# Designs tried in a protein design run: peptides against a protein of PDB entry 6O8C. Part 41

Target 1, 262 residues: chain A of PDB entry 6O8C
Amino acid sequence: VGLRYEKISLPKIHPRYDLDGDASMAKAVTGVVCYACRTASTLLLYQELMRKGVRWLVELVKDDYNETVHKKTEVVITLDFCIRNIEKTVKVYEKLMKVNLEAAELGEISDIHTKLLRLSSSQGTIESSLQDISSRLSPGGLLADTWAHQEGTHPRDRNVEKLQVLLNCITEIYYQFKKDKAERRLAYNEEQIHKFDKQKLYYHATKAMSHFSEECVRKYEAFKDKSEEWMRKMLHLRKQLLSLTNQCFDIEEEVSKYQDYT

## One batch from the design tools (peptide; aimed at target 1 Y17 K198)

Design b2_p20_7_s1 (made by RFdiffusion4, then SolubleMPNN; from b2_p20_7, 11 letters changed)
Fold by OpenDDE base, seed 1:
Structure b2_p20_7_s1 (fold): chain B 262 residues (1-262), chain A 20 residues (1-20)
Amino acid sequence: as target 1 above (262 residues)
Amino acid sequence: DEVIKEAEKVWEEEEKERLE
């Protein structure tokens, strides 16, 4: 679940010269752009934290994979050992049967041998599954984390700093408009400066909002969506690894039942 | 306005770096 933020928009800017209205408008614009700066910072922080989380999860899953591989290897060794011992026993009983011993015991051992061979065949499926998981986790695989470095916003983009610069410009104009309002009436030259500053304010504000929307919000949303999808897939993969581990344990348990016959 | 000019420089420099 991503961070919730409020959709922001600039207040309506009236073209008419009005000292009171212009001061109020400038205050509102300052507030909106200030919110954009703070939001951009928060969104950036979230993404950076998520990137750390992604890296952490990758390492965790790799560890899980290695543990599963280790367990699988252990089971294979144990199973192979058991099979070899049963085969030796079968050979001994076959020789004894030539001397009129009951075939019942040989039949039982042969059945065990068949069961063990079936278990051995299942190891191939586990191996194939592990290979698939490994391929997905490998560089360029379907679960690679390269997207985390590409998607979203980054500190190097300096979006917060850029917005802050615009906010500073807007704030300065706002303070001037507050002073202008206090004067109640401006001389011709000051009035012209006020009008010019109002245009600058609009320019800075629109630039800030465009940058915020297009570079901060849009990219954040893309990152969020990608991260959620990737995270879901990674968690599913962990469940698959757990399932494979459990299968190894099941095989080991089954093999242990037949160790008394070896 | 010096502040605006400075802000524009920052943006221009960043844009230049992005294009390089």
Scores: peptide ipSAE 0.030, ipTM 0.584, DockQ to the pose 0.023
OpenDDE base, seeds 2, 3, 4, 5: peptide ipSAE 0.028, 0.029, 0.025, 0.028; ipTM 0.591, 0.592, 0.583, 0.594; seeds 2, 4 fail the geometry check

Design b2_p20_7_s2 (made by RFdiffusion4, then SolubleMPNN; from b2_p20_7, 11 letters changed)
Fold by OpenDDE base, seed 4:
Structure b2_p20_7_s2 (fold): chain B 262 residues (1-262), chain A 20 residues (1-20)
Amino acid sequence: as target 1 above (262 residues)
Amino acid sequence: DEVIKEAEEEWEERERERRE
């Protein structure tokens, strides 16, 4: 998962003065740095899109959480109401038992009461699970999206623009080297300028490659790795929420069986 | 810029060939 890009390196730069070789080298350098610019732009775009996706997913999971909490609350109200009604019924039948009436029915109702109390206890477990999920989603929690704002590269870093500036410098030298090649031979002064420009080209190229590798690629990979890890955890969390929701429905269904006794 | 585009294309081609 993630964008594919080539591991790039600078072409070999020979120290020897060679108009043909230098023009070819400059062309290759222009090519690789141009690729770096485009790649950096693509990597940045990917990260920005992923950040939007992260924010979207956070909101989605929060909505899922709220719906689960709502359902849980509904079930708790229904369950508590049912328990209260059963308890009243138990008291009535206990009084009847004292006069030796309705013993079998009392046993059945008491069993229902016990089952309802167990269901109520299970709601406590669901509540604890929801609280855990809430803590994980909260600021500073394990599933906080703060990393998405910290990791990777950002438009404000202006990495693409910085690379573009270097590319412009390299391109100008390349154009000059094309002209120099066309001349076949340079006068002494022009030869010296060519040699100096070759050193400048090397400097700009090295700077571009270092910037690309260290400030673009490395940070992108860190972002990608973090995003994949976080995404897996978030998807797992959604499954947990679904499980809790289903548990609430199961409890509600079970409680509905006892409504005739209330 | 067509010259830059050509330079990139040629570089990409060479890199592809190197990896084959």
Scores: peptide ipSAE 0.418, ipTM 0.912, DockQ to the pose 0.025
OpenDDE base, seeds 1, 2, 3, 5: peptide ipSAE 0.417, 0.417, 0.418, 0.417; ipTM 0.912, 0.912, 0.912, 0.912; seed 5 fails the geometry check

Design b2_p20_7_s3 (made by RFdiffusion4, then SolubleMPNN; from b2_p20_7, 12 letters changed)
Fold by OpenDDE base, seed 2:
Structure b2_p20_7_s3 (fold): chain B 262 residues (1-262), chain A 20 residues (1-20)
Amino acid sequence: as target 1 above (262 residues)
Amino acid sequence: SEVIEEAKKEWEKEEEERLK
């Protein structure tokens, strides 16, 4: 899970003035920072897509929750209706028992009543579980998606653009070093400019790599880790909802067996 | 191009603040 990227490092920069070596070094630096720009862009895109996925999953789970609550409500109504009917029947038979009639049938109905009451008690557990799930999904809950808006990198950070600016500066120096190499020998003033540009190149390159590592890669990894953890919890919650739904169906099936007695 | 120019200005501003 997640995007794989290659670990990049700057080439060794030698302090010695060498037109051929400096051109080669500058080319390599340009390549590395170019890769950083592309990677940063890809990492940003991945995070944005994941944020969309997170929002989608939250809505999906909320829908599942609502369906489960609806089913639970239907079962409660059906069960309560069945219990009330059985209780009425019990009262009728109790009156008949006073005249020594229908004792065996009363026993059977009483047993059904007891079973229905047990099923009714299990509804309390389902309700409690649903309330727990609701609390976890609520704003500020343990499964809130606020982290997705906070963690990682965002387009507003302009990390890719910042890196691109540095890349442009580096590329400009590289092209100059390529020209310097072609001259084979520079005049004193041009040599001093070359040396100064080499220092600038180093500065831009190190700034780019630091920014890439600290602001792009590190934050991406944090986002990735958080997303994986959150996703596992959400999948578990969906399984819990499914279990609760199945429990409702089981209760409904049991109640249906006794409807003929009402 | 405009986004890059804005980013460049931001870098320049940050560097000026650091050198202060």
Scores: peptide ipSAE 0.020, ipTM 0.580, DockQ to the pose 0.026
OpenDDE base, seeds 1, 3, 4, 5: peptide ipSAE 0.000, 0.019, 0.020, 0.020; ipTM 0.319, 0.585, 0.578, 0.586

Design b2_p20_7_s4 (made by RFdiffusion4, then SolubleMPNN; from b2_p20_7, 11 letters changed)
Fold by OpenDDE base, seed 3:
Order: structure tokens, then sequence, then C-alpha cells
Structure b2_p20_7_s4 (fold): chain B 262 residues (1-262), chain A 20 residues (1-20)
């Protein structure tokens, strides 16, 4: 679940000179851009944490994979050993059968041998599945985590710092407008400065909001969507690994039933 | 205009840092 944030918009800026209105407007703009800065910082933090989580999960899944491969290998060794022993037994009984001894027992052992060979054949499917998983986890694979380094916003982008610069400029103008309001009436030159500052305020505010929307929010949303998709696939892969592990245990259990005959 | 120019300089500098 991603971070929830409120949609923000700039207040309407009237072109008319009004000391009271301009101070109020400037206050509102300061608040909005301040919220944008905080939100951008939070979104960045979220993404950084998610990147750490992604790396952690990749390592975890790789460990699970290695364990599964190890288990599969053990089962193969055990199964092969059992097959070899049964084959030796079959040869002995075949010799005995030639002298009309214990023909019924030979049939039972032969059936066990056939069952073991069937179990051995199933190993190929498990191997193929493991190879598929390995390929997906490999560099350049479908589940590679390269997207986590590419998508979204990064500290190196300095988005928060850029927004903070604009916020500082806006805040300065706001404080001046508070002073202007307190004066109730400005001299001609001061009035002109106020008007110019109002234009600057608009410029900075618009730039801040555009940057926030395009470089922070949009990229965050793209990152979030990609991360959710990737995470779902990784969880599914873990389930597949678990299934393969269980299959190995099932085979091992079946083989153990025949160990008494070997 | 001076404030805008100063802000732009800061932004340009931050952008430069991002590229290094």
Amino acid sequence: as target 1 above (262 residues)
Amino acid sequence: SEVIEEAEKVWEEEERKRRE
C-alpha cells in the first residue's frame, strides 16, 4: 500500500493590488508549497525504503532457491543410490530364478524398480522449473531489480532541495507582504516593488507546483506501480519454490519406503 | 528579476550536481 497524500492546488492569484488580499494569498501559497516540500521528502523516503526492501527480498529469494536446489540434489543422490541397489538385487534374483527359486519375490522387486524409475523421471521437471526460476532471477531476467534503481525519484535528483529554494523565495515575499499589510498604505516605489514581488511569487509558486507534479509525484506513482507488480511476481515465485521443495520431500518420502528392500 | 535570477542559478547548480 502506497503513501496517501492530498491533492494540492495553488490559490487563485488576483492581479489587482490589494495589500490584505496579497498577504493572505501569499500565506496560502507558502502553505501549499511547504506541503509539497514535505510530501516530496516523504515520497522520496518511501522509495528509498522500498529499494532496500527489494534488495532484501531478492537476497531472501536467492537463498530459498539455493536451498531448494540443494534439497533437490540430495534427493537425486538418494534416489540414484536406491535405484542402483535395487538393480543389484534384481540381478541376484534373476540368477535365482534360473534355478526356479523365489520367482514371486523377483516380481515385487521389479515393480519397485519400475516405481523408482518413474520417480527419477519426475526430477527432470523439477530441474526445468528450477532453471526457469534461475533465469528469471538472473541479471537481465524478468524479475531483475534494475527498475528499482531507474524508476522513481532519488536523493541525487535534489528535488526536495530545489523545492526548498523556491519555498524560501516564496516565504520571503510572504513576510514582506505581511509587513506591507501592516503599513496599510505604501509609497509609490514600494507599491511597485510589491507588484513585482507578486509576479515573482507567482513565478516561483508555479515552478514549484510543476516540479512537484512532474518530477516528484508522477515518478513516484510510476515507481509504486512497478514495485507492486514486481512484488506480486516475487511472491508468486516464492510460492513456486515452496511447491518444488515439497515435491522433493514427497519424492524423498516415497524413496524411504523402499529403503528397507535395499 | 534579481530574485528569480538567483533562484535559477541555484537550480542550475543543483541540476549540475545531479549530472555529476
Scores: peptide ipSAE 0.032, ipTM 0.629, DockQ to the pose 0.022
OpenDDE base, seeds 1, 2, 4, 5: peptide ipSAE 0.032, 0.030, 0.033, 0.031; ipTM 0.630, 0.624, 0.632, 0.625; seed 4 fails the geometry check

Design b2_p20_8 (made by RFdiffusion4)
Pose (drawn by RFdiffusion4):
Structure b2_p20_8 (pose): chain A 256 residues (1-92, 99-262), chain P 20 residues (1-20)
Amino acid sequence: VGLRYEKISLPKIHPRYDLDGDASMAKAVTGVVCYACRTASTLLLYQELMRKGVRWLVELVKDDYNETVHKKTEVVITLDFCIRNIEKTVKVVNLEAAELGEISDIHTKLLRLSSSQGTIESSLQDISSRLSPGGLLADTWAHQEGTHPRDRNVEKLQVLLNCITEIYYQFKKDKAERRLAYNEEQIHKFDKQKLYYHATKAMSHFSEECVRKYEAFKDKSEEWMRKMLHLRKQLLSLTNQCFDIEEEVSKYQDYT
Amino acid sequence: EEEELEEARELLEELAEKVE
């Protein structure tokens, strides 16, 4: 979804010299830039937080991986150990009662369990190569896409907002005077141009740098999330597959 | 820091739900 904010544009700046109109215009412009500035700050927060989160979530899946491999090895030393019971040089030269019967069916399941465990390790390694630092789930898009604190985009907007704010405050004063001396009138007319210049620059900066990069980060994260849930579903299927093996071995562990 | 992490988790959960 991303941040739901309203898109607010600069009002039309009429060219006439009008102390009342210019004051009301400057106030409206300052307001729009504040909203743009404040919104630009939250977009940076959502990115910075997203990144802290993706970094953390990746490490958590590594814990779910290590937890699974810790049981896969924990169970193999039971399969290979209980196979050493019913399938060693102890169990099974002509013989008719030497145990080749109904227990041989369990030895068959345990052989298929030990072999099926083989491809578990093959799939388990494949997900480790995706969780690895250079793998195809590495959060490299996270440091490339979007804006950063080092970009200083908020403070850059803030510098322009200060120029615009100082002018508005002066335009209030001018409105209060109802008439401006000669030189002051001219200075006021120039500051009106400066105000428009600063505002359009701050607005276009907010659009082409903050929002454009934010949305690019937003789409990269939706793409990366699909890959993540897809891997988490696979790792989970490998975890359950182990508890199954533990379950089907913990039955045959108790013999007579 | 803990609060920022909780907020990051919520964003990821919301993104996971949207993807689903």

Design b2_p20_8_s1 (made by RFdiffusion4, then SolubleMPNN; from b2_p20_8, 10 letters changed)
Fold by OpenDDE base, seed 3:
Structure b2_p20_8_s1 (fold): chain B 262 residues (1-262), chain A 20 residues (1-20)
Amino acid sequence: as target 1 above (262 residues)
Amino acid sequence: DEEDLKKAFEILKELEKEVE
């Protein structure tokens, strides 16, 4: 579901002084760390985009919720109106029944009244479901998007920039090693510098790879996992809202069958 | 479910690209 990237590892760094080998090694290290920088940037971008998407989806679902609440309210008003009218009619027919008139009609109207009351009772279940959804969407709720701000990597972490600094150091050493290779033989002092630079290169490379793995990849994967879980729950929530909306329509349709009696 | 999730992510990605 998330971004795919190649698994990378540092080449073996041999302690032996070898100008040709060291140049080749430095080139390879530069390539690996460069890839890490680019990958870190891509992973960060993905997360930032996903955060925007999460915010967008939250607003969308809130809109869906409000629409469902509106529809529910409409149905409640209609249903209550019908119930009141039927109750008035029942009272009239009860008076007529005292004179032995309209007995069959009274029974029919009473049955309608009973059916309407049952429909009204079902609204309680819908209300409870809506309250649950509202609670889940509220701040601190189970579907809150606070995780999106907490998990993963952020621009403020400066991970890409930190990696870039290390890459710059490594690249500088690589170019020096290219020059050293071209010289074929170094004076004693230059040889010692080369050896020290090789140690520095190792240090920077190791630091870069550790930072990439621990601060970029690991956190990204955690973010990805949470985002997948959250998205699944949000999709389910939307389905629930749709179901509730459909239930409201069904009730409204059934009520409409009795409107001729009101 | 998994397919729906994948589709949802793809849609979100495309929408974000359009907004950016």
Scores: peptide ipSAE 0.029, ipTM 0.555, DockQ to the pose 0.068
OpenDDE base, seeds 1, 2, 4, 5: peptide ipSAE 0.017, 0.017, 0.028, 0.024; ipTM 0.491, 0.446, 0.565, 0.562

Design b2_p20_8_s2 (made by RFdiffusion4, then SolubleMPNN; from b2_p20_8, 8 letters changed)
Fold by OpenDDE base, seed 2:
Structure b2_p20_8_s2 (fold): chain B 262 residues (1-262), chain A 20 residues (1-20)
Amino acid sequence: as target 1 above (262 residues)
Amino acid sequence: DEEDLERALEILEELFRAVE
């Protein structure tokens, strides 16, 4: 899951003054930090895209939820109507029984009434479950997309730009080291500058690598882990919602069997 | 934006398949 990237490390930087070696080292460092910049950019893009996807999925599930609530409401209305009609019938038959009139159908109607009441009771459980789902999807809920805004790297962090600045500094030093190499020998002052630049290169490179590892890769991995956890929960919620929908349809079907008695 | 959304959905689908 997620983007694949290679683990990178800086080449060994030798303290020895060596124009050829220093140029080669600088080239390698430039390459590594360049890769870090590109990777950081790609990781950022991935996260931004995932955030959009998460928002989309939340809205989709909310729509499904609303449809389920609507269906549940329809079933409740139908069920309540049937219950009221059966209750009226029961009352009529009870009056007939009081005057010793034959009412063999009373038992059947009473049984239907009992069954309908049981179905009505199950609607309470469905309602409670729907309320739970609603709370989980609501802002601040466990399945809200707030984590997507909190976890990972963001454009506002300016990580790519920070790395790019360091890369630019490193690249400039690399180009100077190429020139130094071409000169074969440097004057004393130029040699000292070269040595200082080598130290600067080291500092820029180490700063870039630490920033990449700690502020880009680590946060990306955390984001990925959170996204997986969130997705598992969302899938479970969707299954629950589907189950509730099916229960509503089942109740509706069963109620339809008794409509002939109402 | 639409292209971004399409790519976002692809990424989301990959995640979906991974945890399903």
Scores: peptide ipSAE 0.335, ipTM 0.890, DockQ to the pose 0.916
OpenDDE base, seeds 1, 3, 4, 5: peptide ipSAE 0.332, 0.329, 0.333, 0.331; ipTM 0.888, 0.888, 0.889, 0.888

Design b2_p20_8_s3 (made by RFdiffusion4, then SolubleMPNN; from b2_p20_8, 7 letters changed)
Fold by OpenDDE base, seed 2:
Structure b2_p20_8_s3 (fold): chain B 262 residues (1-262), chain A 20 residues (1-20)
Amino acid sequence: as target 1 above (262 residues)
Amino acid sequence: DEEELELALKILEELFEEVE
């Protein structure tokens, strides 16, 4: 579950000139936009941390992959060695059979040879699977972390700073509205300024909310969705890799049973 | 940086639990 945040909305802005109401409205707007700034910052931090985590996980899986490849290579060497030794033994017994010497053990050795060849064939499948995993983990692969750099919000977008600028403008107007309220009545010119500031407040607030929704929240949600999709694929890959590792160990164990015949 | 990594790992763990 990603970061939880509350859905925010601007209070209703009444067109009527009311010093008390305008001060209260401005206070509420300030609070909402302040929350947007903090939330945007938190969402950004979350994404940045996730990006670091994703990179770390990719490296971890690559290390596991390399270990599996190494193990597979060892098993192949051992298996090939056993096959060669059994083949030599088979040839010796075949020669003995040609001269009508009793070779009752030939059947058993031949069966072992057949089993080893089957195990060798399975290594081809493992190799193919490892190659597939490698391709998926490659920079152009399906499990590349390029999405983490493309999706979501980034510090370079300056979203938090942009919101903060708007918040500062809103806050200044709010403080002025508090002063206006304290005066109880304004002169004509001051009243006109108040009305203009109220319009400015509205524009700043709407701009802040639209920016927050479209450039912060929406992009964050997209990032979250992509991260979940990517993580599912990574988990599946890890399971596949573990399965391949276990297959290598199983083959190694089976080969060890026949080493007494080599 | 180390603290950030720890937090990142925690976030990943939470994501693992959600997806698994």
Scores: peptide ipSAE 0.147, ipTM 0.801, DockQ to the pose 0.924
OpenDDE base, seeds 1, 3, 4, 5: peptide ipSAE 0.144, 0.139, 0.142, 0.145; ipTM 0.799, 0.797, 0.799, 0.799

Design b2_p20_8_s4 (made by RFdiffusion4, then SolubleMPNN; from b2_p20_8, 7 letters changed)
Fold by OpenDDE base, seed 3:
Structure b2_p20_8_s4 (fold): chain B 262 residues (1-262), chain A 20 residues (1-20)
Amino acid sequence: as target 1 above (262 residues)
Amino acid sequence: DEEELERALEILKELEEAVE
């Protein structure tokens, strides 16, 4: 999970004045910073899409939760109704036994009653589990998605734009160095300008790479790590919900077997 | 919705390929 990117580094900048070497170096630097710009943009887009995905998943899980709660409620109502009816039946049979009627049927009904009570007790566990899930999904809960809005890089940070500005400066110097190379030899003043521009290029490049590393890559990695952890937890929670739903269906099915006695 | 998510995932895949 996550975007793969290559760790980029600036080429070594030699202090020696060399028109051919400087042009080549500038070209390489331009390439590296260009890659940084593109990568930063891609990382940003990834994060924005992930944020949308996170929001979507939260809503999906909430819907699943609500459906499970609804099903649980339905089952509880049905089960309680069945229990009440069986209890009435038990009372009737107990009265009949007092008048010397056969008790064989009472035993069966009593067993059913016991089974239903066991099923009813399991509902408490399901309820507790649902409450736990609800608490985790609630605002401030363990599965809150607030991190998605806080972590990582955002369009408002304008990281890509900042890098692009630096890239433009570097590219301009590169084009000048290409021209300088074509001249083969520079006058003293032009040579000094070239040397100065080389220093500027280094400065811009270093600034770009530092910004890329510290403000783009590092933050992205933090976002990625948190997203992976959160996603794992959410998936687990969905599995739990599914399990609870299945338990409800199982109980409903079991209760249906005894409805003929009610 | 699921369709939007699917589209987003496709875009992510394309982005991953572009970075690689």
Scores: peptide ipSAE 0.027, ipTM 0.508, DockQ to the pose 0.147
OpenDDE base, seeds 1, 2, 4, 5: peptide ipSAE 0.021, 0.016, 0.017, 0.018; ipTM 0.505, 0.528, 0.511, 0.593; seed 1 fails the geometry check

## One batch from the design tools (peptide; aimed at target 1 Y202)

Design b2_p21_1 (made by RFdiffusion4)
Pose (drawn by RFdiffusion4):
Structure b2_p21_1 (pose): chain A 256 residues (1-92, 99-262), chain P 21 residues (1-21)
Amino acid sequence: VGLRYEKISLPKIHPRYDLDGDASMAKAVTGVVCYACRTASTLLLYQELMRKGVRWLVELVKDDYNETVHKKTEVVITLDFCIRNIEKTVKVVNLEAAELGEISDIHTKLLRLSSSQGTIESSLQDISSRLSPGGLLADTWAHQEGTHPRDRNVEKLQVLLNCITEIYYQFKKDKAERRLAYNEEQIHKFDKQKLYYHATKAMSHFSEECVRKYEAFKDKSEEWMRKMLHLRKQLLSLTNQCFDIEEEVSKYQDYT
Amino acid sequence: DEEIEEWEKEVLEKMEELEEE
């Protein structure tokens, strides 16, 4: 979804010299830039937080991986150990009652369990190579896409907002005077140009730098999330497959 | 509206020139 904010544009700046109009215009412009500035700050937060989260979520899946491999090895030393019971040089030269019967069916399941465990390790390694630092789930898009604190985009907007704010404040004063001396009228007319220049610069900067990069980061994250849930579903299927093996071995562990 | 557009263009040209200088 991303941040739901309203897109607010600069009002039309009428060219006449009008102390009342210019004051009301400057106030409206300052307001729009504040919203743009404040919104630009939240966009940066959502990115910075997203990144802190992705980094953390990746490490958590690594814990779910290590937890699974820790039980896959924990169970193999039971399969290979209980196979060493019913399938060693102890169990099974002519013979008819030497145990080749109904227990041989369990030895068959345990052989298929030890072999099926083989491809578990093959798939388990494949997900480790995606969780690895260089793998195809590495959060490299996270440090490339979107804006950063080092970009100083908010304080760049803030610098412009200050220029605009100082002018608005002066325009209030001018409106209060109802008439401006000669030089002051001319200075006021120039500051009106400066105000428009700063505002359009701040607005276009918010659009083409903050929002554009933010949306690029937003789409990269949606793409990376699909890869993530797809890997988590696979790792989970490998975890359940182990508890199954543990379950089907903990039955045959108790013999007579 | 035409006057506003012309004025906006002039202001931008002028402010760019001043910024260059």

Design b2_p21_1_s1 (made by RFdiffusion4, then SolubleMPNN; from b2_p21_1, 7 letters changed)
Fold by OpenDDE base, seed 1:
Structure b2_p21_1_s1 (fold): chain B 262 residues (1-262), chain A 21 residues (1-21)
Amino acid sequence: as target 1 above (262 residues)
Amino acid sequence: DEEEEEFKKKVLEEMEKLEKE
């Protein structure tokens, strides 16, 4: 789950003045930081899409919930109607039994009544479960999606832009080092500039890597972990809703068997 | 609309992966 990226590290930077080595090092650093920029962008995109998806999923689950509630309500109405009719029939037969009617019929109807009452009790359990689900889906509930907005990296953080600025500085130094290499030998002043630029390159590179690691990767991983946990909970909830729906259908089917007695 | 379909697909794919784990 989530995006896979390669672990990156800066090449060793030697303090020795070496035009060929410095150019090669600068090239490698440029490549590493460039990869960091691209990766940061990709990680950001993933999170943004996931945030949209999370919102969509919440709405989807709410729709599932509403459908289940609707079905439950329908079954309750049908069941209650059936119970009332059976109760009326029981009363009639009880009166007739005083006048020597068949005891077998009353027994059968009474058994049906008992079964219907059991079904009604199970409906109460379904109602309780739905209430629990509703509570969990509420804005302050356990399945709230507030984490999606809080965790991870955001466009407003401007991480990609910050890294890009550092990359630009590094790239500029790299191009200069290519030129320096081509010159084979630098005058004293240019040599000193080269040495200073090498220090700057190191500074920019380390800053970029630290920013990438601490502000991009770490936050992404935190977002990913929370996302996985939340999605597991949502998946379980959807399965629970499906189960409740099926229970409603089962009750409805059972009730239909007794409609001829109503 | 394309972006919407993309994130929907992504979310569903992630959920499927989690279900298999």
Scores: peptide ipSAE 0.085, ipTM 0.750, DockQ to the pose 0.012
OpenDDE base, seeds 2, 3, 4, 5: peptide ipSAE 0.049, 0.061, 0.064, 0.064; ipTM 0.713, 0.737, 0.737, 0.736; seeds 4, 5 fail the geometry check

Design b2_p21_1_s2 (made by RFdiffusion4, then SolubleMPNN; from b2_p21_1 with E2K I4V E20K E21K)
Fold by OpenDDE base, seed 5:
Structure b2_p21_1_s2 (fold): chain B 262 residues (1-262), chain A 21 residues (1-21)
Amino acid sequence: as target 1 above (262 residues)
Amino acid sequence: DKEVEEWEKEVLEKMEELEKK
């Protein structure tokens, strides 16, 4: 998932003075830089959208986490209650066993007690896993979304505006070259101005392309790569949460089987 | 990788929906 953009390059600029060629070249340059402006805007929009998405996803996963914690807490309370009741029953049967009564029943209750204790132990593991997840989701954790604010391009960078300024300069020269072409021949002074403008055009175009490549495209690609990595980790974490939730339900179901003995 | 891509798509679609409201 990502925006596809075409790799752009400036047309070859011939050093020779040619009114027709220069007008055509200027037109082509204008087109390329115009594309860069539009692309930069699109890339920025994508990143801003993804930043919002990242924040949304974090909140979603936090909600899932809280629900899992709540479920775990309920199960712990139920399990502890069941264990206490079984322990009371075990004590009663132990007293009865001293008078040589109901030894077989004590064995069954003792087995249930052992199973419940194992379930209680598993809750400890779930708790540890939840703590790990909480740590990962914390502001300083491995799944912190700080990268989304640091990586990529931002509206405050004004990259699109900067490119637009350069495009305006280039476009102005292009229109002048179009006029020059229509004149077919320029006076000496006008010819010199044309040559200087051609150099300016090249300067602006090169600056635009460098800015686009280094400040827009490169940073976007870095953002995209980081986003993909982060999304992968978040997906894995969400699966872990789901697994923990299912474990809680499984434990609850198993405990319910022993409620008749409490 | 495909699952991640699908999830990213869902996130983007959701964000687009929220911006249109």
Scores: peptide ipSAE 0.285, ipTM 0.859, DockQ to the pose 0.012
OpenDDE base, seeds 1, 2, 3, 4: peptide ipSAE 0.284, 0.285, 0.208, 0.204; ipTM 0.859, 0.859, 0.803, 0.798

